# Peptides against a protein of PDB entry 6DSZ, part 203

Target 1, 361 residues: chain A of PDB entry 6DSZ
Amino acid sequence: NYVVTAQKPTAVNGCVTGHFTSAEDLNLLIAKNTRLEIYVVTAEGLRPVKEVGMYGKIAVMELFRPKGESKDLLFILTAKYNACILEYKQSGESIDIITRAHGNVQDRIGRPSETGIIGIIDPECRMIGLRLYDGLFKVIPLDRDNKELKAFNIRLEELHVIDVKFLYGCQAPTICFVYQDPQGRHVKTYEVSLREKEFNKGPWKQENVEAEASMVIAVPEPFGGAIIIGQESITYHNGDKYLAIAPPIIKQSTIVCHNRVDPNGSRYLLGDMEGRLFMLLLEKEEQMDGTVTLKDLRVELLGETSIAECLTYLDNGVVFVGSRLGDSQLVKLNVDSNEQGSYVVAMETFTNLGPIVDMCV

## One batch from the design tools (peptide; made by RFdiffusion4, then SolubleMPNN)

Design b2_p20_8_s4 (from b2_p20_8 with A3L E9K Q12E E17T E19K)
Fold by OpenDDE base, seed 3:
Structure b2_p20_8_s4 (fold): chain B 361 residues (1-361), chain A 20 residues (1-20)
Amino acid sequence: as target 1 above (361 residues)
Amino acid sequence: SELLKEALKEMEKGKVTIKV
């Protein structure tokens, strides 16, 4: 019996940072196809804690902290529509990954969306939203005692959703999404009624955004609202304030991933298809009434990395660059640029051995 | 920019000092 030790996948298709192992531990979680790798971020670097095999390719991986939880829980959705909520438990040296809830969220009907699976969590942990199929938004209510993830669908009139997020600071769970119709791309918001299982009119919409608007970033309070990233422009809207920038530097290559640096949403990392790393900066304006508004948006080139599939800020200017096409990296952001104007220094490189071609010989 | 430099300095105040 040749146990062909199947080569472990090395291509990264998702990464998240949070407090999964404990309230105090900073964790990096990396999705590599069917494998989840859990690290603790330490002064000495990344310490491996556990690897977990999943029952399919990880399509969504999000950390969230329900009210009353001391640490983050992990939501995973696989490409085969198996959903689970995972909890880390440690008892001495024994490490267990516990499934708190699970379910299959596959529908028998519907066209799988061409832009793939989108999974989002309400910032107040009221629900999970899933865009799996065109014209449907699936909702998984989050209840503390429910071991079975039950989902229902709400019909979306907008058939071609490009990206969707839950907004912050909303009384009801509110989604913001970019969609395409024959007239172009647009942004709309809907409130999600759990009671009525329907959409209500959201607080705002923006018709005729950039034709290549591809990503929505939900901005935390005090700013609120959303950032819409296109090929040529970055826009902010919160219902009351609109601001757009068109920095020429982003036109050179498509931004493909983003990550929030700060809890207050004042800084984001952006990665493009050429491996350029940017910082998006939200400039604050304090009003006389103590309200904070967005003054301006800035994009600054930090440097070059591997082509990011995902980015996650760890701490102390350290960023994990998860790459599918190249080597993943741990990089440091320096305060001062080098002679080439780069703020990026590679700390560690994680070799990507490419796709495991299951050669069935 | 000054704003970038301020942002990068603020990152250095992180709780987890990762030694390079």
Scores: peptide ipSAE 0.591, ipTM 0.937, DockQ to the pose 0.818
Fold by OpenDDE base, seed 1:
Structure b2_p20_8_s4 (fold): chain B 361 residues (1-361), chain A 20 residues (1-20)
Amino acid sequence: as target 1 above (361 residues)
Amino acid sequence: SELLKEALKEMEKGKVTIKV
């Protein structure tokens, strides 16, 4: 009996950093197809804590902390539309991953979006938003006592959503999204009414953004607003302030992933299709009244890594580079560049054995 | 840039020093 030990997946399709195991622990969570790997980030490196098998390919993996929770909860959505909220519990040496809530959020009617599944969480943990199908925005209200994830759809007039995020600092949950119509790509905002189960007019819109605008980054307070990343430009808008840059260096390869470094949204990591790692910097201007405004945007090349599917900043200049096409890496950002002008040093490399060919024997 | 160096120096103030 050859127990063909099914080779564990090595290609990374998602990663997130937070405080999942405890309030004090810094965790790295890695999605590898149907597997979730949980690490504690320590002075000695990544310590494996638990591996969890999921009932399908992980499509969305997000940490969030509702009011009154001491640690983060994990939202997972699979490619088969199975949703769950997971909690880590430890009792002595016993480690359990508890499902707090679950549900299937598949619709019988709808065109699956060509850009795939998007899942987002309101920063105030009022709801989860899902773009699964064209012309629909699915809402899962977050209720602490609800073991069954109930969802409803809001009709979206914009059929071709490219990316969507919840904004920070909004009285009502507010989405910001890039969409495409026959006239080009645009940015729009909507408030989400849980009570009326409808969209209300959002605080701002920006028509005719760059034709290849592909990503939205929600910026936390005090800046607020959003960053829109295109092929040639990076733009900021918060309703009152607009700023755009077109650094020539980003034209060489498409930016495909991003991660926030600072809680205040002053710095972001950007990865492109060539494995170049950038820092996006938000320069502050302090006004005489003590208000903080965005002065400028800058993009700086840090160096090269494996082609990132996902990036996550850990701590102390350490970044996890999750790769689907190449080896994943743990890299250090140094203050001083090397002789080649790179600020990036590989600390550890995780071999990607490629796609698991399901050999049907 | 000086801004990049300042940003990188600020990262070194992190609590978790990962030594490999």
Scores: peptide ipSAE 0.584, ipTM 0.937, DockQ to the pose 0.869
Fold by OpenDDE base, seed 4:
Structure b2_p20_8_s4 (fold): chain B 361 residues (1-361), chain A 20 residues (1-20)
Amino acid sequence: as target 1 above (361 residues)
Amino acid sequence: SELLKEALKEMEKGKVTIKV
């Protein structure tokens, strides 16, 4: 019996940065199929802390901090619809990943969405939202004392949701989503009533966005609202203000991932299908009343990396580029460009050995 | 742009200085 030690997955399908191991530690969490890798970001680089095997392919991986938690919790959803909330605990040298809550969120009825699984967390940690099936939005209420994740469905009239996020600064949990109908792509918002288990009318909508609008970014306060990323345009809307840019440089390749750099949402990283790394900048305007409004959007080319499946800003201009198709990278953003106009320097490369073919020999 | 340069400078002030 040759136990062919199945080659560990190397392709990255998700990454997130936060404070999972402690309130003070900055962590990088990397999803590689069924494998979760946990690192501490240090002055010396990435320090491995723990590897965790999951019972299925990780489809969603999000950090969140409920009110009164000192550190982030981790939500994971697998491709088999197993949901869990994980907590890191360390006692001396003993490291445990504790399941605080778990559940299966699979429905017996529903068409799995062709655009895959989307999982989102309300910024105020009131609920988790899941787009698993066409015409359904699943809600998991977040309760600290509940070890069993219970979910319910709300029907969506919009059958073809492209992307969805929870908005910031909303009295009720509010989703913003891009959807497609026969007339094109549109943006809509809904408030989510936990009590009534229904959608209420959201604060705004934008009909007839760019035909290839593919991503929603929820923007934190003070700006609020959302950024919609298309093939040719980037738009901002918050209910009161609309702004659109169409920088020619983004037309060359489809933007496929994004990550927020700043807690206030002033800067984002964007990655395209050619491995180009951009910064999206929100230029602020301070009003006389002390309110901050969006003045302009700018896109700046930083340089080239591996083709990102996911991006996450760490700290000190360091970015993790999670790649499915190529080698993942740790890159540094420099203040000054090189001779080629690139601000990107590769610090470390993580070899991707490609798809693990389970050859049962 | 000046805005990009300012952004990159602010990133360098991060809490964790990762050595290149």
Scores: peptide ipSAE 0.592, ipTM 0.925, DockQ to the pose 0.824
Fold by OpenDDE base, seed 2:
Structure b2_p20_8_s4 (fold): chain B 361 residues (1-361), chain A 20 residues (1-20)
Amino acid sequence: as target 1 above (361 residues)
Amino acid sequence: SELLKEALKEMEKGKVTIKV
């Protein structure tokens, strides 16, 4: 009798940090295939609070805080297109994960995009955007009292979207995306009209970006705009200002994930396919009128970690490195480098037992 | 760089001190 103890998945495919359990608690949420793990970040390390089984592989996991909510809500989309908004509720020792809203957002017609599912939330919590299928952008309006997640599609002329984000500081919800056409890769923006259920022309575009431009980072105020990450270059654009750098150090390996360190978007963590961890720094310039503009971009090598599928800055220089291919890590960023020039120290390592091959018996 | 050093020092001011 081989009791095949179904090993719990250990490969991390997503991680986020925020205030999910309470307004005061700092949480780490980890997606491991169909499993959601919820931790509280404490002075003693990661305290496990709850594990949640999902009705499918987690494809999107994002924290967001609608106006009037005291703590963050969790949006999850599964690979089977089940969407839900989850709330953490504690009553004494009883811990419940409440489904505030749910829906299936699968279309009967559409080609699933080769680059997979992209899910994004408007920073002002007006809508969720989904790129599920080529030539379609799905919108889920965020209404406070709606238990049923209703979605509609807007036709996207750009069939090959590489990455997409909502921009900050826009009067209307505005997406910024990298797309590919026969002429190369480009960046475009669209305003999303909920009323008319259409795209309007966005504030800016940038044609002919780097051929391997792969990621969009929406930059919060005061800078605004977006960062575009390629194989050889990192560019910033906000409609008025353009700045590009081509640091030789990033050419060695493709950057595959990023995470914002601070609320003002002055610092980001970047992870590449070799497990190198970088800091992207936005240097500010204060103008005579009190406006803040981007002066320069810098990339600094911090050290090496497991190959990150996802990164999340916690606090006090502690970073969670979620790995799909290797062991996940909790690492500390130190002010002073070690003898090897590394600022990274591993605090804890979480063994990855590899992909559970679903042996369909 | 000095900018990196300043960034790393600012991180140490975090609200949640995780003990190593």
Scores: peptide ipSAE 0.567, ipTM 0.925, DockQ to the pose 0.823

## One batch from the design tools (peptide; made by RFdiffusion4, then SolubleMPNN)

Design b2_p21_1_s1 (from b2_p21_1, 10 letters changed)
Fold by OpenDDE base, seed 1:
Structure b2_p21_1_s1 (fold): chain B 361 residues (1-361), chain A 21 residues (1-21)
Amino acid sequence: as target 1 above (361 residues)
Amino acid sequence: MELLKEALAEMQKGKVTIKPA
C-alpha cells in the first residue's frame, strides 16, 4: 500500500493580515488551494499555529471585525460556493477553529462570471457582498446570532462587473464597481438597502474610465472614495474630488494585486505581472478647517519580487508576497536603496513546487 | 523621492520587528 502522501499545495492563491488568534497577535493567513495556513508574526519570524482543510478551493478569504468583537473573524468562500465564518478559540494549549456560521450560496440559475468570484465585506460589518454570477449581486446580512448564512440576490443592470468594493464612511452600505458595456468601462456606486433588498442610487459615478480599468480600491476616511487602477492610469474619486495620474512606469506591465499599508489609506503596495513592486502614495493636504483632502497621487518603484498573486503588509516594512507562479517571499522594505536602486530585500523564500496535478489514479 | 523615503521611514516604526532568518 503506497500511501501516496498527497503533497501539500505550495502555490498561494490568497493571503490576509490581521488579528485572528487574539487582539494582540498579528497573523498572516495564507490560502493554498483547499488549505488555510495560520501564522503568528513574531520577532523570530512566522510561527505556524494551525492548518485548516477546507471543503473546496478557497476563492475568497477576508478578515473582518464586527462591533464588539475583540479579534477578527474570517470569512471564507470556496469555489463550490460554500461560505463560512470562522473564529479562532484557544483554551490553554487547545486550539480550535470554530465555525460561527455557514451556508451554501450557490444559485440554481445564473451565468458564472468570467472574471471569477468576488467577495467583499462592508467596513461597518453590515453585510457581505458577492459577485458570483453576471447581473446578480448577492448579499449576506451579518447577524451575530445567525448560524446559517442566508443570502438574497439583487439584480444588477450592469452585466459585466470587473471589480467591486464597499466604500468607507457611508451611512448605508455602498458599493463601488467597475463595469464594462458596449461604450467602454465605467465606475458606478449603489447603496444597498437590506430592508428593501434593492439598490438605491449611490453618491457618484464616473463614466468612460480607462478601457483597461481592472481594480477598485476603497479608500478609508478621511479621504474616502475609491482608487481605480488601469493599465495606463490610476484615478481617485470620492464624489467631490477627482484626480488622475498616468505614470509611464505602470504601462510596462499590468498591475494585478494591491494591499493597503496604512489604516488611513495613505499608502498601498501594488504588484504587476513582471513581479515589480510599487508603492502608491496619497499625498494629503490639510485644510484650515481641519479637513484632509487628497493633494496628489504618486507611484514609486520599490523593486522586484516573485510575481504576486496577493500582497499583504505585515509590519515594520515587511511584506508577504504570495505567489502562484513562483516562490512566495517574505521581503523587507528598506529606507535606502541598494546599488541596483531596489528598496526590496528577500528575507525568506517559500518554494513553490508547482500546481498539484490531481492525478486521478 | 522624498515622500517615498518618508513613507519607508515611517514603516520602520512598526511594533512587530521581524528578524531575517
Scores: peptide ipSAE 0.619, ipTM 0.937, DockQ to the pose 0.914
Fold by OpenDDE base, seed 3:
Parts: sequence; C-alpha cells; structure tokens
Structure b2_p21_1_s1 (fold): chain B 361 residues (1-361), chain A 21 residues (1-21)
Amino acid sequence: as target 1 above (361 residues)
Amino acid sequence: MELLKEALAEMQKGKVTIKPA
C-alpha cells in the first residue's frame, strides 16, 4: 500500500498578517486551498507554528480583534459556505486552534456571484458582511457569547457588486461598494441596521466611476472614506473630499490585489497581473484646526515580484507575496533603488508545484 | 521620490527585524 502522501497545496490564495498566536507575536497566516499555515515572524525568518486543515477551500480569511480581546481572532469562510471564528490557544507546548463560533451560511435561493465570495468585517467588530449571492448582503452579527454564527440577508438593489468594504469611523456599520449597472460602474454607501435588518442611506455616493473600477479600499481615520482602484484611475472619496489620479503606469496591467502598510492608511502596496509591485501613498495636509485631510495620491513603482494573488506587509519593509500562478516570495523593500531602479529584493522563494490535480484514483 | 524615500525609511523603523536567510 503506497500511501501516496497527498502533495500539500503550494499555491497561495490568501494571506494575512496580525497578532494571532499572542498579543506580541507577529504572525503570517497563509491560505493554500484547504490548508491554513501559521507562521511567527522572527529575526531568523518565518517560523512555522501550526498547519490546519479546513473543511473546504478557504475563500475568506480575515483577522479581527473584538473589543477586550488581547489578540486577533481569525474569521474563515470556505467555498462551501462554512464559516468559523478561530482562536489560537497555547498551553505550554500544546497548541490548539479553537473554534469559538461556526455556522453554515449557504442559502437555498440565490445566484452565486460571478466575482466570487466577498467577506468583510466591520472595523469596530459589530458584524461580518458577506456578498455570496447577487442581490443579497448577508450579515453575521458578532456576539462574544454566541458559538453559532447566525446570519440574515438584506436585499441589495444593486445586483452586480464588484467589491465591498466596511468604512472606518462610522457611528453605524457602513459599507462602501462598487457596483455595475447598464449605465456603468458606481460607488455607493449604505448603513447597516442590525436592529431593523435593513440598509439605511449611507453618507455618500459617487456615480459614474471608471468603467473598470474593481477594488474598494476602506481608509482608516484620520482620512476616512475609501479608495477606488480602476484600470486607469485611482480615486479617493470620503463624502467631503474627492481626489482622482490617472497615473499612466497602472494602465499597463490590471491591479489585482492590495494591502495596507500602516494602521493610519497612509501607504498601501498594490500588485498587478504582471507581478509589478507599487506603493500607493496618501499625502497628508494638516489643517489649522488639527484636522488631517488628503492632499494628494501618488503611485510609485517599487519593482517586480511573482504575480501576487495576495500581498501582506510584515515589518521593516518585508512583504510576503502570495502567488497562485508562481512561486510565493518574501521580499525586502529597500530605501535605495538598485541599478535597475528596483526597491525590491527577494529574500526567500517558496516553490509553487502547481495545482494539486486531485487525481481521483 | 522624496515621499517614497521617506515612506521606505519609516518602514525600516519596525520592531521585527527579519534577517535575510
């Protein structure tokens, strides 16, 4: 009996950074199909801590910290609509991944959205939002004592949502989303009422954005608002301020992923379909009243990496490039460019052996 | 370019120093 040790998946389909193992540990979490890998980021590099098998392909993986938690919790949604909230627990040498809450969030009725599963968490940890089906927004209220993830649907008039995020600094949970209709793509906001289980009018909207607007980035305070990334343009809107740039360099290839570098949302990493790595910079303007406003947006080419499915900033200019199509990388961002004008240096490469062909023998 | 250099310099002030292998 040759136990063909099923080759472990190597293609990365998600990555996140946070404090999952402890309040002090910096962790890298990597989703590889049904496998979750947990690393501690150390001076010696990535230390593997635990691998977790999931009951399905990981479709959403987000770290969040409810009020009063000392470390981050992990939300996972699988492609089979199994949702769970995971906690890391260590007791001496014993390492356990505890399921704090779980549920199946599949609906019997609904068209699965063509843009796939979107899962988002309110920055204040009031709810999880899920776009699973066209014309529906699923809400999972976050309650500390609830081991069963119960969800409800709110009808969304906008049938073709491209991307959605929760905004920061909102009194009520507020979503911002790009949607498409026959007239083009638009941005809209809604407040989510947990009490009434309905949408209320959001603080702002932007009609007729770029036709290929594909991503929403929620910007933390003090800026607030959102960044909308298209094929040709990057726009910022917060209800009071609008700013758009159209840097020619982003027209060459579609931006497909992003990651926030710092907690204040002043810097983002962007990856495109050619493996180019960019920094998006938010230039600040301090007003006389002490308010901080966005002065300008800038995009700078950092260098080239593997084609990113996901990006996550670790620390000290180190970035994990999660690749599905190529090798994943740990890269260093340097202050000075090399002779080719690149700020990127590969530190480590993680071989991608390609898709596990589930040879059903 | 100055803003990028400042941003990259600020990133080097992180707590977790990862050495190249």
Scores: peptide ipSAE 0.621, ipTM 0.937, DockQ to the pose 0.904
Fold by OpenDDE base, seed 2:
Structure b2_p21_1_s1 (fold): chain B 361 residues (1-361), chain A 21 residues (1-21)
Amino acid sequence: as target 1 above (361 residues)
Amino acid sequence: MELLKEALAEMQKGKVTIKPA
């Protein structure tokens, strides 16, 4: 009788940083299939606080802070369409993860999208948006006292959404998305009317973006707008300003993940399929009226890591590299490059034992 | 290069210091 001790999953499929345990604690949350790991970032490294088993593979994991909350809440959606909002509660030595709200958001009809589940949260915490099925955008209103997550669908005319985000600084919740049609890939925006349960025309669109445009990054104020990542180009658009760069270095491998370094959205980390780590820099220009505009975009190679499934900046130049294909890493970004021209130093490596191939024998 | 160095230097001013291993 070989007791196959079910090894805990080691492949990382999501990671987020925020203030989940308290307002003061910096947390790293790691999704490993059905397992959520919660760490506190300390001077001694990552301190494990809690592990949580989820009822299905974690497909979406996002921290958000509604108005009047002292700390972040955690939204999780599983691959089985179970949604929950989790709160960390500590009472002395007792640690509880409380479900504030839950619901199943599965539809009886609809084609699951080939690009998988996308879940996004409005920066003002008005709603959660879900792209689960082609031609549908699901909305979960965020009401403080509602223990039951209720959702409704809005029909999306664009059937092949590649990526979607909520924009910052919008009076109404506004999505920005890359979609594909027979003419190519395009960027469009919609305002989401919670009252009428419909889309209104968004502030801008960009037709005929790069054919391999794959990612949308919503940029905070003061810049606003979005960054569109392609295979060959990185573009910025906010309705008034358009900028594009085509740095040769990004053509070598597809960028597959990103993470914002700072709250103002001036810096991002980018990871590609070769494990290269880049910094995307937004250069500001201050206008005579005190407005801040985007002057330029720059991409700089930092170094190499494990192939990132997800990236999250912690603090002091420390980055967690969540890997599905390789070992996850804690890395340090240094001001000075090493002899090889790398700014990246591995601090800790977390062994990935690979996918548990359920050999159904 | 200056913008990258400035960015990297600004990152070193964070509140949570993780000791190098």
Scores: peptide ipSAE 0.613, ipTM 0.935, DockQ to the pose 0.832
Fold by OpenDDE base, seed 4:
Structure b2_p21_1_s1 (fold): chain B 361 residues (1-361), chain A 21 residues (1-21)
Amino acid sequence: as target 1 above (361 residues)
Amino acid sequence: MELLKEALAEMQKGKVTIKPA
């Protein structure tokens, strides 16, 4: 009986940073297929704390902090549509990952979307949104005392949603999404009514965006609005202000992931299909009334990394590059470039053994 | 260039200093 110890998956398919183990701890959480790895970010590097096996491939992994919580909770959705909200609890040496809530969000009827599962959390923690099936937006209301995740569907007229996020600073939960129709790609917003279980008209829309517009970034206050990432352009819209840039450097390879560097949304990391790492900068203009507006968008090449499936900024210029195709990396961003013009230095490399082909021998 | 340098400099003020291995 060769117990082939199933090789642990090494390909990273998701990563998030937050305060999961405590209010003070900075954590890196890494999804590797069915496995969740939890690290504490320390002066000595990544300290492993816990590994958790999930009942399915992790499709969504998001940290969120409801009102009255001292630390972040973790939302996980699996590819089998099992949803859970997890909490870290430590009692002395005993470390437990507690399921605060769970549910299955699979529908009996629906076409699974070709762009896969999208899961998003309202910044005010009013709901979770899920795009699982074409023409449907699933809502999970967030209730602190509910151990059972209940969901309902709202019909989307837009059948081909490319990406969706909740916006910041909205009185009602508001989604912003890129969708495709026969006329091209467009951006639209909807308010989500929990009471009526319907969409209301959102604050803005942008028709005829770039044909390859693929990602929505919700921008926190004070800017608000969203950034739309395309192949050739990056655009900002908040209902009142529109700004577009077309930096030639992004045309060379498709941007495939992003991560916010700071809470105010002034800086983002962007990764492309060639492993180039960029910084997207939101240049501020302070008005005489103390309002902050977006003056300009800038994209700067930082350097090269492994091809990122996901990026997450840790702290002090350190970035985790989660790779599915190559080795994951911990990289340092330096203030000064090297002789090659790179601001990126690899600190640690995590070997990716590739897809575990279960060779049934 | 100044904006990038300022951004990178601000990042170095983080609380968690990870030493290069």
Scores: peptide ipSAE 0.618, ipTM 0.936, DockQ to the pose 0.860

